# Designs tried in a protein design run: peptides against a protein of PDB entry 3T6J. Part 301

Target 1, 375 residues: chain A of PDB entry 3T6J
Amino acid sequence: PIVESYIGFIESYRDPFGSRGEFEGFVAVVNKAMSAKFERLVASAEQLLKELPWPPTFEKDKFLTPDFTSLDVLTFAGSGIPAGINIPNYDDLRQTEGFKNVSLGNVLAVAYATQREKLTFLEEDDKDLYILWKGPSFDVQVGLHELLGHGSGKLFVQDEKGAFNFDQETVINPETGEQIQSWYRSGETWDSKFSTIASSYEECRAESVGLYLCLHPQVLEIFGFEGADAEDVIYVNWLNMVRAGLLALEFYTPEAFNWRQAHMQARFVILRVLLEAGEGLVTITPTTGSDGRPDARVRLDRSKIRSVGKPALERFLRRLQVLKSTGDVAGGRALYEGYATVTDAPPECFLTLRDTVLLRKESRKLIVQPNTRLE
Target 2, 372 residues: chain A of PDB entry 3T6J as posed
Amino acid sequence: PIVESYIGFIESYRDPFGSRGEFEGFVAVVNKAMSAKFERLVASAEQLLKELPWPPTFEKDKFLTPDFTSLDVLTFAGSGIPAGINIPNYDDLRQTEGFKNVSLGNVLAVAYREKLTFLEEDDKDLYILWKGPSFDVQVGLHALLGHGSGKLFVQDEKGAFNFDQETVINPETGEQIQSWYRSGETWDSKFSTIASSYEECRAESVGLYLCLHPQVLEIFGFEGADAEDVIYVNWLNMVRAGLLALEFYTPEAFNWRQAHMQARFVILRVLLEAGEGLVTITPTTGSDGRPDARVRLDRSKIRSVGKPALERFLRRLQVLKSTGDVAGGRALYEGYATVTDAPPECFLTLRDTVLLRKESRKLIVQPNTRLE

## One batch from the design tools (peptide; made by RFdiffusion4, then SolubleMPNN)

Design b2_p27_4_s4 (from b2_p27_4, 13 letters changed)
Fold by OpenDDE base, seed 1:
Structure b2_p27_4_s4 (fold): chain B 375 residues (1-375), chain A 27 residues (1-27)
Amino acid sequence: as target 1 above (375 residues)
Amino acid sequence: VRFVLTEPTTSVVADTSFVYGPYVAGS
């Protein structure tokens, strides 16, 4: 078997300021079959990057072909086991030196192990479809998230010598129509500038890239989905995201106005964006469970994903990228924290929904990591 | 000779959440 490992201070998700890495380590085995799918995605990455909703001037100047592998984790030491990894976590290095993408395949498989009767917040008509396509759709999402999410976009930088990595005279901010007014100075990084929102903001961007690009026929083809199956994968991917946005409320602490999980905060933000799009795209309906206690249902109108959802996500994703590229912390914080705010305002009443989410909460999945044998 | 990984297992009661990065617990 091909064995991969890493160890060190890698992920900063546990740092409230998103800067200090947590000590982690894993040992994993390459899953060749799953890796082949990601290799196909990598082969299309340069073209797919052009489909992202920002000008080429906001994308990396040079395409760097990354590695992308699926790994089956044998052992993982850390606060939690991820489903996907993009390293290094330094945007400057990603832009200039390259990066590696990893999907932890057996972690994903475990995540998919949901019993129908325990599947919360979905309409009955969606449950079977969700169960069927959750895995495949998640593979698509993780691939896009890591490769084209974390692997996309350019930071505008002025180096220590005063040189810019962009043409100040010709590059136009697509949101303002004006020249670039802000950038990263020497020594400034994504994490240092955006600090408390950096991790979640980036995850939100990456998740949004996944949702946005999964609509592209080439992506579904790469993963082997065509026709009705492709549409179902798309639907379930989006459905999973909006459901996750509701589930995310578990990770919000009202007393501290704090999110405890960056990815879940990101998913809540996406839910808010899609709710704001309106037009019946996403509906969250409080209900009463069979036990007579509060419940809820999330509905996604699949017929409106492209007509309503995509444009909304496009605009949002573009704004995320532009604000990131320009180092506009004030604008970025205003945008992101605005969508990340949890109140009990109607119609959603998110704090009330949070109580429902907590009421319906299942025990955390305990992953018993695998062993090896020879046969 | 075939190298085989056993499948990871979960608790009987499991949540439906998913994360790509580290899980952060809290109240």
Scores: peptide ipSAE 0.059, ipTM 0.614, DockQ to the pose 0.194
Fold by OpenDDE base, seed 3:
Structure b2_p27_4_s4 (fold): chain B 375 residues (1-375), chain A 27 residues (1-27)
Amino acid sequence: as target 1 above (375 residues)
Amino acid sequence: VRFVLTEPTTSVVADTSFVYGPYVAGS
């Protein structure tokens, strides 16, 4: 429909256990022009799913063509307005019944209004490029995040009758080379098993899918980017993610050893993965600002995205999916919490960097709900 | 009848909300 709406207990990001949904609702109108790009992405989704770094046995058995629409939100009631939505939030339903994706286009536009002089933690040479391509790169990232991130992967399940949705004899865990040794039992869900890390872990997987697949030429073509523009969109998308990982430190509470925002935790994890890759891919350098106070710079080596970044992200993303599919909570928690740990250990000294992030913190921009007029 | 969305407006506020998807708070 031209007017879209939903209402109910949808997102569980505010529940520490990732189980209880917050009551939210919206009314929005379809942006046909932007929706056309997402429709092209949907048309390529089945093929693009094959590009993800896990065996087909770890992907959904049947491709269910989802709906993907760009929406301009007229009203949103909730604690936060999303840039994108993938519903339902139940993985079992996503793989058996399908899902719907939306991008809230005018929410993304809020992020475009950053003034160059206020843009923190970037090299001067990157600022103009970042400002130019942040919006377009976000469109790409949202599309991939929702459609192929949240919309991908299979949970291995044994139902109440004891039947498996996978062949126990033939399906091999690509990380161990062994048969599948764990799965979800009847009544177990992603959220119930992974609990405190479930939301952030899933967001991390979805964001990683976005970064990984944005390197695929077909994706950029779908969004209308070719040549140098496509490469700039890729660069800015990755640059934005590593910058976001630094900014994420604002949402860490050292005294409680916890994160207050699932998406920001996810972005920090990705930053850690890309830092671990080494070889000069990502560098965070403490500096002194023009005001004489602490500052920092994030540098991403464009030339190393494919050679260093992609392989690192591939391995990490595969591990995320395998652990998710098999319901391996112990392994998943060990992996994810390992990267989500914030210490002051060198060389990064993240707790010290957090102080810098807080010092350079700017007020958040929120969308003021728009109206419509007749023409 | 054609409905046209008004120009998007923004408000600068304290970071007290959650945002879903790839949105980055503050920028």
Scores: peptide ipSAE 0.064, ipTM 0.608, DockQ to the pose 0.225; fails the geometry check
Fold by OpenDDE base, seed 4:
Structure b2_p27_4_s4 (fold): chain B 375 residues (1-375), chain A 27 residues (1-27)
Amino acid sequence: as target 1 above (375 residues)
Amino acid sequence: VRFVLTEPTTSVVADTSFVYGPYVAGS
């Protein structure tokens, strides 16, 4: 077997300011079959990057072919086990030196191993489809999230010598129609500027990239899905994200007006974006469960993913990237915190829904490490 | 000789759909 290991101060999720990495380490075995799919994704990455909804001037100047491997984790030492990893966690290094991606395949497999009877907040008609395609859709989402999410976009930088990595005269902000008015100065980083929202914001961007690009036929083809299967994978991927946005409410603390998990906050933001799109794309309906207690159902109209969902996500994702690229913390915070705000305002009544989510929450799953054997 | 990886078993842990990006902080 091919063995990979990672060790070091890597992820800063537990640092409120996003600056201090937590010590993390794992040992994993390469899943060759799934890695081959990711290799094909890498081979298409340069082309797929052009499909992202920002001008080339907001994308990396030079495509640096990354490594992407699917890993089956044998041992993971850290506060949490990710489904995917993109390293290094420095945008400047990603931009100039390159990066590596990994998907933790067996972690994903555990994550979607939910019994039908325990699957909350979905319509009965969607449950079987969801169970069938959750795994494959996760593979697609993680691949896109890591490679084309975290691996995309350019930071506008003025170096210590005063030189810009972009043409100030010609580069136009697509949101304002004006020249670029803000950038990262020497010593400024994504994390240092966006601080408390940086992690969640970046996850939101990466998740949004996944949803957006999973609509591309080439992506689904890379993962081996065509025709009706491809459409089902797309549907389940989007449905999963919408459901995750509802589930995310568990990780909101109303008393502190804060989020306890960056990815869940990101997913809630995406849910809000898709709800805002309207037109019946997403519907959350409070219900009464068989036990007589509050429940809820999330519905995603499959037929409106491309017509309503994609344009909404496109606009949002572009805004995320533009604000990130330009180091516009004020604009970025206003945008992101706006969507991350949890109130009990109608029609959604998210605080009330949160009570329902908490009532219906599942026990947290512990991953027991796999073993290896020779046969 | 074939290398075989056993399936991981699940116990009670948080949603593992954590995808690590460079920075994850609450808002």
Scores: peptide ipSAE 0.051, ipTM 0.609, DockQ to the pose 0.229; fails the geometry check
Fold by OpenDDE base, seed 5:
Structure b2_p27_4_s4 (fold): chain B 375 residues (1-375), chain A 27 residues (1-27)
Amino acid sequence: as target 1 above (375 residues)
Amino acid sequence: VRFVLTEPTTSVVADTSFVYGPYVAGS
């Protein structure tokens, strides 16, 4: 078997200041069969980047073809096991040296093993479909998230010599219609500028890229889906994200106005964006469970994903990228925190829904080191 | 070599996978 490992201070999600990495390490084995799908995605990456909803001037000048490998984790040491990884975490290195994407396939497989009776907040008619396509939809989402989410977008930079990596005279901000008014100065980074929102903001951008690009037929074809199957994968991917946005409320602390998990905050933001789109795309309905206690149902109208959902996500995703590229912290914070705000305002009453989410939450899951068998 | 993950007593994540990106939450 091909063995891969990494070790070091890598992810900073546990640092309140987002600066210090947690010490992590893993040993894994390459899953060749699953890696083949991601290799096909990599082969199409340059073309798919053109489908993202920002001008080419806001995309990287040159796409550096990354490696993308599916790994089966034997051992992972850290506070949590991710489903996917994009490294290095330094934008400057990604632009000059490239990056590597990893999908932790067996971690995803565990996430797929959900019992029907334990699925919360879904309509009964969606449960079987959700169970069937959750796995495939996750593969699509993770691949897009890592490769084309984290792997996309340009930062406008002025170097130490005063030179710009963009044409100040010709590049236009698509949101304002004006020339670029802000950029990263020498020594400034994404993390240093956006600070407390940087991680969650970037995760939100990456998740949004996944949802947006999964609508593209070529993406589904790469993963081996066509016709009705492709549409079901799309539907379940979007449904999963909307559901995740509701589940995210568990990780919000009202008393501190604080989010405790960056990815869940990102998913809540996406839910808010899709709710704002209106037109019956997403509906969250409080209900009463069979136990007589509060419950809820999330509904996604599949027929409105492309007509209502895609345009809403497109506009939002473009704004995220433009604000990121230009280093507009004030604008970025205003946008992101606006959608990340949790109130009890009608019609959603998110704080009330949070109580329902907490009531229905499952016990914390622990991944135990797998056993190996030689077959 | 086949890898068999011991199923946890509870699910790994709340029906959603965590995907790690390069960026930190607070800074």
Scores: peptide ipSAE 0.067, ipTM 0.542, DockQ to the pose 0.162; fails the geometry check

Design b2_p27_5_s1 (from b2_p27_5, 16 letters changed)
Fold by OpenDDE base, seed 3:
Structure b2_p27_5_s1 (fold): chain B 375 residues (1-375), chain A 27 residues (1-27)
Amino acid sequence: as target 1 above (375 residues)
Amino acid sequence: DTLKLIVELQSLMKSNEKELIEHTRRM
């Protein structure tokens, strides 16, 4: 087996300032079969990037092909085990040496090992399908999220010499129909400009790319899904996202009007976008559980994913990218914080739903590293 | 649990993107 490991100060999520990395380490084996799928995805990346809902002028001039591998973790030392990793986190190293995307495949399997009886907020008819396809759908989502989500989009920059990396006279903002009016100046970065929303905004963009591109037949084919299976994977991927958007409310602190987890905020935003699309695409229904206490059900109309969901997500995703590319912090903040706002306004009554989410909260799962053997 | 894992994966992806963006600015 091919053994991979990393060790060092990697992720800064535990640092309130997001600067100091936690010391982490893992030992993993390469899942060759899944890695081959990701390699095929990488090979198709340049073509798939063209399917994203922004003009080529808003896409990177050249796609830098990263390494992408699926890993089965044997041992992980840290406060939490991610589902995927992009390393190194050092910009200088990424520029000079490149970067590697990894999916921690067996971690996903554990994360989704929810007993049917404990699976919250889904219709009974969806539970078996969800359990069956959650893993495979997540593999698709992670691959798209990492490679084509984070790996896509161009920032418009004016360098120290005053030169632009785009043609000011010909590039048109697809949202306004006008020439580009804002960009990143020398020394300005995505994080420096968008600051408090930068992380969550980018996660939202990446997740949206995943949902949007998973509808593409070529993507599903790469992952080995065809026909009814492909449609089920799509459905479960979207269903998982809208469910996650509801679950995200756990990580909102009403008293502080803040989110404690960037990815969960992103998922809530996506839920809001899909709810706004209307037409019965997504429905959240408060219910009463068998215990007599509040419960809820999320329903996604499969038949409306392409007709209602895709166009809504397309428009939203394009707006995210355009605002990111142009460094329009005011517009970006207005858009993102608008969808990230949690109120108790009808019909959703999200603050009330949050109470339900907290009431139905599952205990944190413990991950136990497996033994492996060669046969 | 799955949501946390997705969140963690996404955070890792974001960090990688940040580095890529910063690298392209330094070149």
Scores: peptide ipSAE 0.008, ipTM 0.312, DockQ to the pose 0.038; fails the geometry check
Fold by OpenDDE base, seed 1:
Structure b2_p27_5_s1 (fold): chain B 375 residues (1-375), chain A 27 residues (1-27)
Amino acid sequence: as target 1 above (375 residues)
Amino acid sequence: DTLKLIVELQSLMKSNEKELIEHTRRM
């Protein structure tokens, strides 16, 4: 087996200042099969980027191909085991030398291990399918999210010399039909401009890219899914996202009107987008559990993913990208915070649903020991 | 600016991976 390892002061998540790394290390084995899938995805990335719902002028001039490897962790020493790692954490090196993306595949497998009887908020007829395809669908989603989500889109910039990285005369905003009227100035960054919504907004964009592109036959083929299996993977991926959007309510603090988790906020936003699409695509039904306490069921109509879901996501994703590219913070905030708003308004009554989510909350899973096997 | 974006995206990707794990641990 190909063995990979790293050790040192790497991740700063436990530092309140985000500066000091925690000492950590791992020993892992390369999952060749999954790594090959990611490599195939990378090889197709430039073509798949063209499938994204924005003009080429809003896409990066050049796709920078990252290294992507899937690892099965044998041992991990640290306060927590990540699902993925991007290293080095030095910006200068990332810019000049590149970076490596690592997916910790067996960590993901543990995270996805849910007993059928404990699987909340799904219809009974979806549970077996969900359990079967959760892992594979997540592999697809992660690959798309990382490579084509985060790896896509162009920021319009005016440099310190006044030069633009786009043609002001010819580039048209697809949402307005007008020339580009806003951009990033020298020294302005995504984070500096979009500030409190930047992380969640970007995660939402990346997740949306995953959902959108997973509908492309080439993507499923790259991951080795064809026919009915491919359709099931698509369905479960979308189902997982809408379920995640409901679960996300755990991470909303009503008293502070804030989200405690950027990814969960992003998933809630996507749920709201898909609910807004209507036409029976997504339905959340409050129920009563066998224990007599509140419960809920989320249903996704498989037959409407392409006809209703895809167009809704297309429009939303395009808007996200256009607002991001143009540095339109006001528009971006209005759009994103609008979907991120949690109220108790009918028909969804999200604050009430939040109570249900909290009631049905499972205990946090603890990874006690990494595991892998040879087959 | 593109470099900054790349760095930001990489940082976000890393954060995303961590948060995805945290999310999956709670699902």
Scores: peptide ipSAE 0.014, ipTM 0.376, DockQ to the pose 0.055; fails the geometry check
Fold by OpenDDE base, seed 4:
Structure b2_p27_5_s1 (fold): chain B 375 residues (1-375), chain A 27 residues (1-27)
Amino acid sequence: as target 1 above (375 residues)
Amino acid sequence: DTLKLIVELQSLMKSNEKELIEHTRRM
């Protein structure tokens, strides 16, 4: 088998300032079959990057073909096991040297073992479809998230010699219509500059890329889905995201006004964006469970994903990227924290919904490391 | 950057046992 490993101070999710990596390491075996799908995605990456909703000037100048492999984890040492990885974590290195993507396939597989009767917050009519397509949709999402999410966009940089990696005279900020007024200076990184919001902001961008690009037929074809199956995968992917946004409330601490998990905060932000789009795209309805306690249902109108959801996500995603590229921390923080704010304001009453989410919380799954044998 | 699955997110990612089997078969 092809064995991959890494070890070191890699991910900064546990650093409140997003700067210091935690010690992490894994040993994994390459899943050749799933890797082949990701290789097809890589082969289309240059074209798909052009579909992202920012000007080419905000995308990497040169496409660097990354590696993408699906891995079956044999051992993982760290505070948590990811579903996907994009490394290095320095955006400047990603744009100049390239990057590697991995999907932790067997980690995803463990996540897929949900019993229908325990599936919360979905309409009954969606449960079977959700169970059927959650796995495949998540493969699509992870692939897009890592490769075209984390792997996309350009940071505007002024180097130590004063040279810019963009034309200051010609590059226009699509949000302001003006020339670029801010950038990263030598020694500044995404994490150092955006600090407390850097991780969740970037995850939000990557998740948004996944949702946005999964609408592209070519993406679904790469993963082997066509026709009605492709539409169902899209629907379930979006449905999963809006459901995740509701579930995210578990990870908000009202007393501290903080989020305890970057990805969940990101998913809540996306939910807020899609709710803001209105027009019946997303509906969260408080209900009463069979036990007489509070419950809730999330409904996504599949017919409005392209007409309402996509444009809303497009605008939001573009703003995320522009603010990231220009190093506009003030604007980025204002945007992101605005959507990440949890209040009890009607109609959503998110703090009340949080109580419901906590009441319906499922027990944590135990991930057990596999063993290998010679056959 | 990594998409870290917290055990709580695993509950969000719960999908079909059949797909798990198929995924395992493709492994």
Scores: peptide ipSAE 0.000, ipTM 0.258, DockQ to the pose 0.044; fails the geometry check
Fold by OpenDDE base, seed 2:
Structure b2_p27_5_s1 (fold): chain B 375 residues (1-375), chain A 27 residues (1-27)
Amino acid sequence: as target 1 above (375 residues)
Amino acid sequence: DTLKLIVELQSLMKSNEKELIEHTRRM
């Protein structure tokens, strides 16, 4: 087996300033079969980028092909085990030596090993399908999220000499129909401009790319799904996202009007977008559990994913990208914070639903690291 | 805890953004 490892101050998610890495290390084995799928995805990346819902002028001029590997973790030292990693985090090394995308496959498998009786907020008819396809659908989502989510989109920049990396005369903002009115100036970055919403906003964009592109037949084919299986993978991927959006309420602090986790905020935003689409695409119904206490059910109409969900997500995702590309912080913040706002307004009554989510909260899972043996 | 998809691709995006900014600075 091919063994991968790293150790050091790597991830900065626990740093409020996003600058200091926590000490982390892992030893993992390459999952060759899954890695091959990601390699095929990488090989198709340039083509798939064209399927994203923004003009080519808002896409990167050149796609830098990364190495993408799936790993089965043998041991992990850190505060938490991620599902995916992009390494190294050293900008100088990324520029000179390149970078590697890593999916931690067995971490995903463990995280999704949910007992049917413990699976919250799903209709009974969806539970078996969800359990069956959660893993495979997540592999698809992670691959798309990492490679084509985070790997996509262009920032419009004016350099120190006043030169633009786009044609000011010909590039049109698809949302306004006008020429580009804003851009990043020299020294400005995504993080510096969008600040407190930058991480969550980007995660939301990446998750949205995953949902959007998983509808593409080529993507499902790359992952080895065809026919009814492909449709089930799509359905479960979308179902998982809307469920995750509800679960995300755990990470909202009403008293502080803030989110404690960027990915969860992102998932809630996506849920709000899909709820806004209406037409019975997503329904959250308060119920009473068998214990007589509050519960809820999330329903996704699979027949409306393409007809209602895709267009809604397309419009939203395009807006995210356009605002990101143009450095329109005011517009971006207004859009994102609007969807990220949690109120108790009907019909959803999200603050009330939050109480239900907290009531039904699962105990923190403990990941036990595996043993290996030679066969 | 929901899978912290530590998508360091924010780092890739940041790196690509930084590279793009640096590339634009070098042009």
Scores: peptide ipSAE 0.015, ipTM 0.501, DockQ to the pose 0.030; fails the geometry check

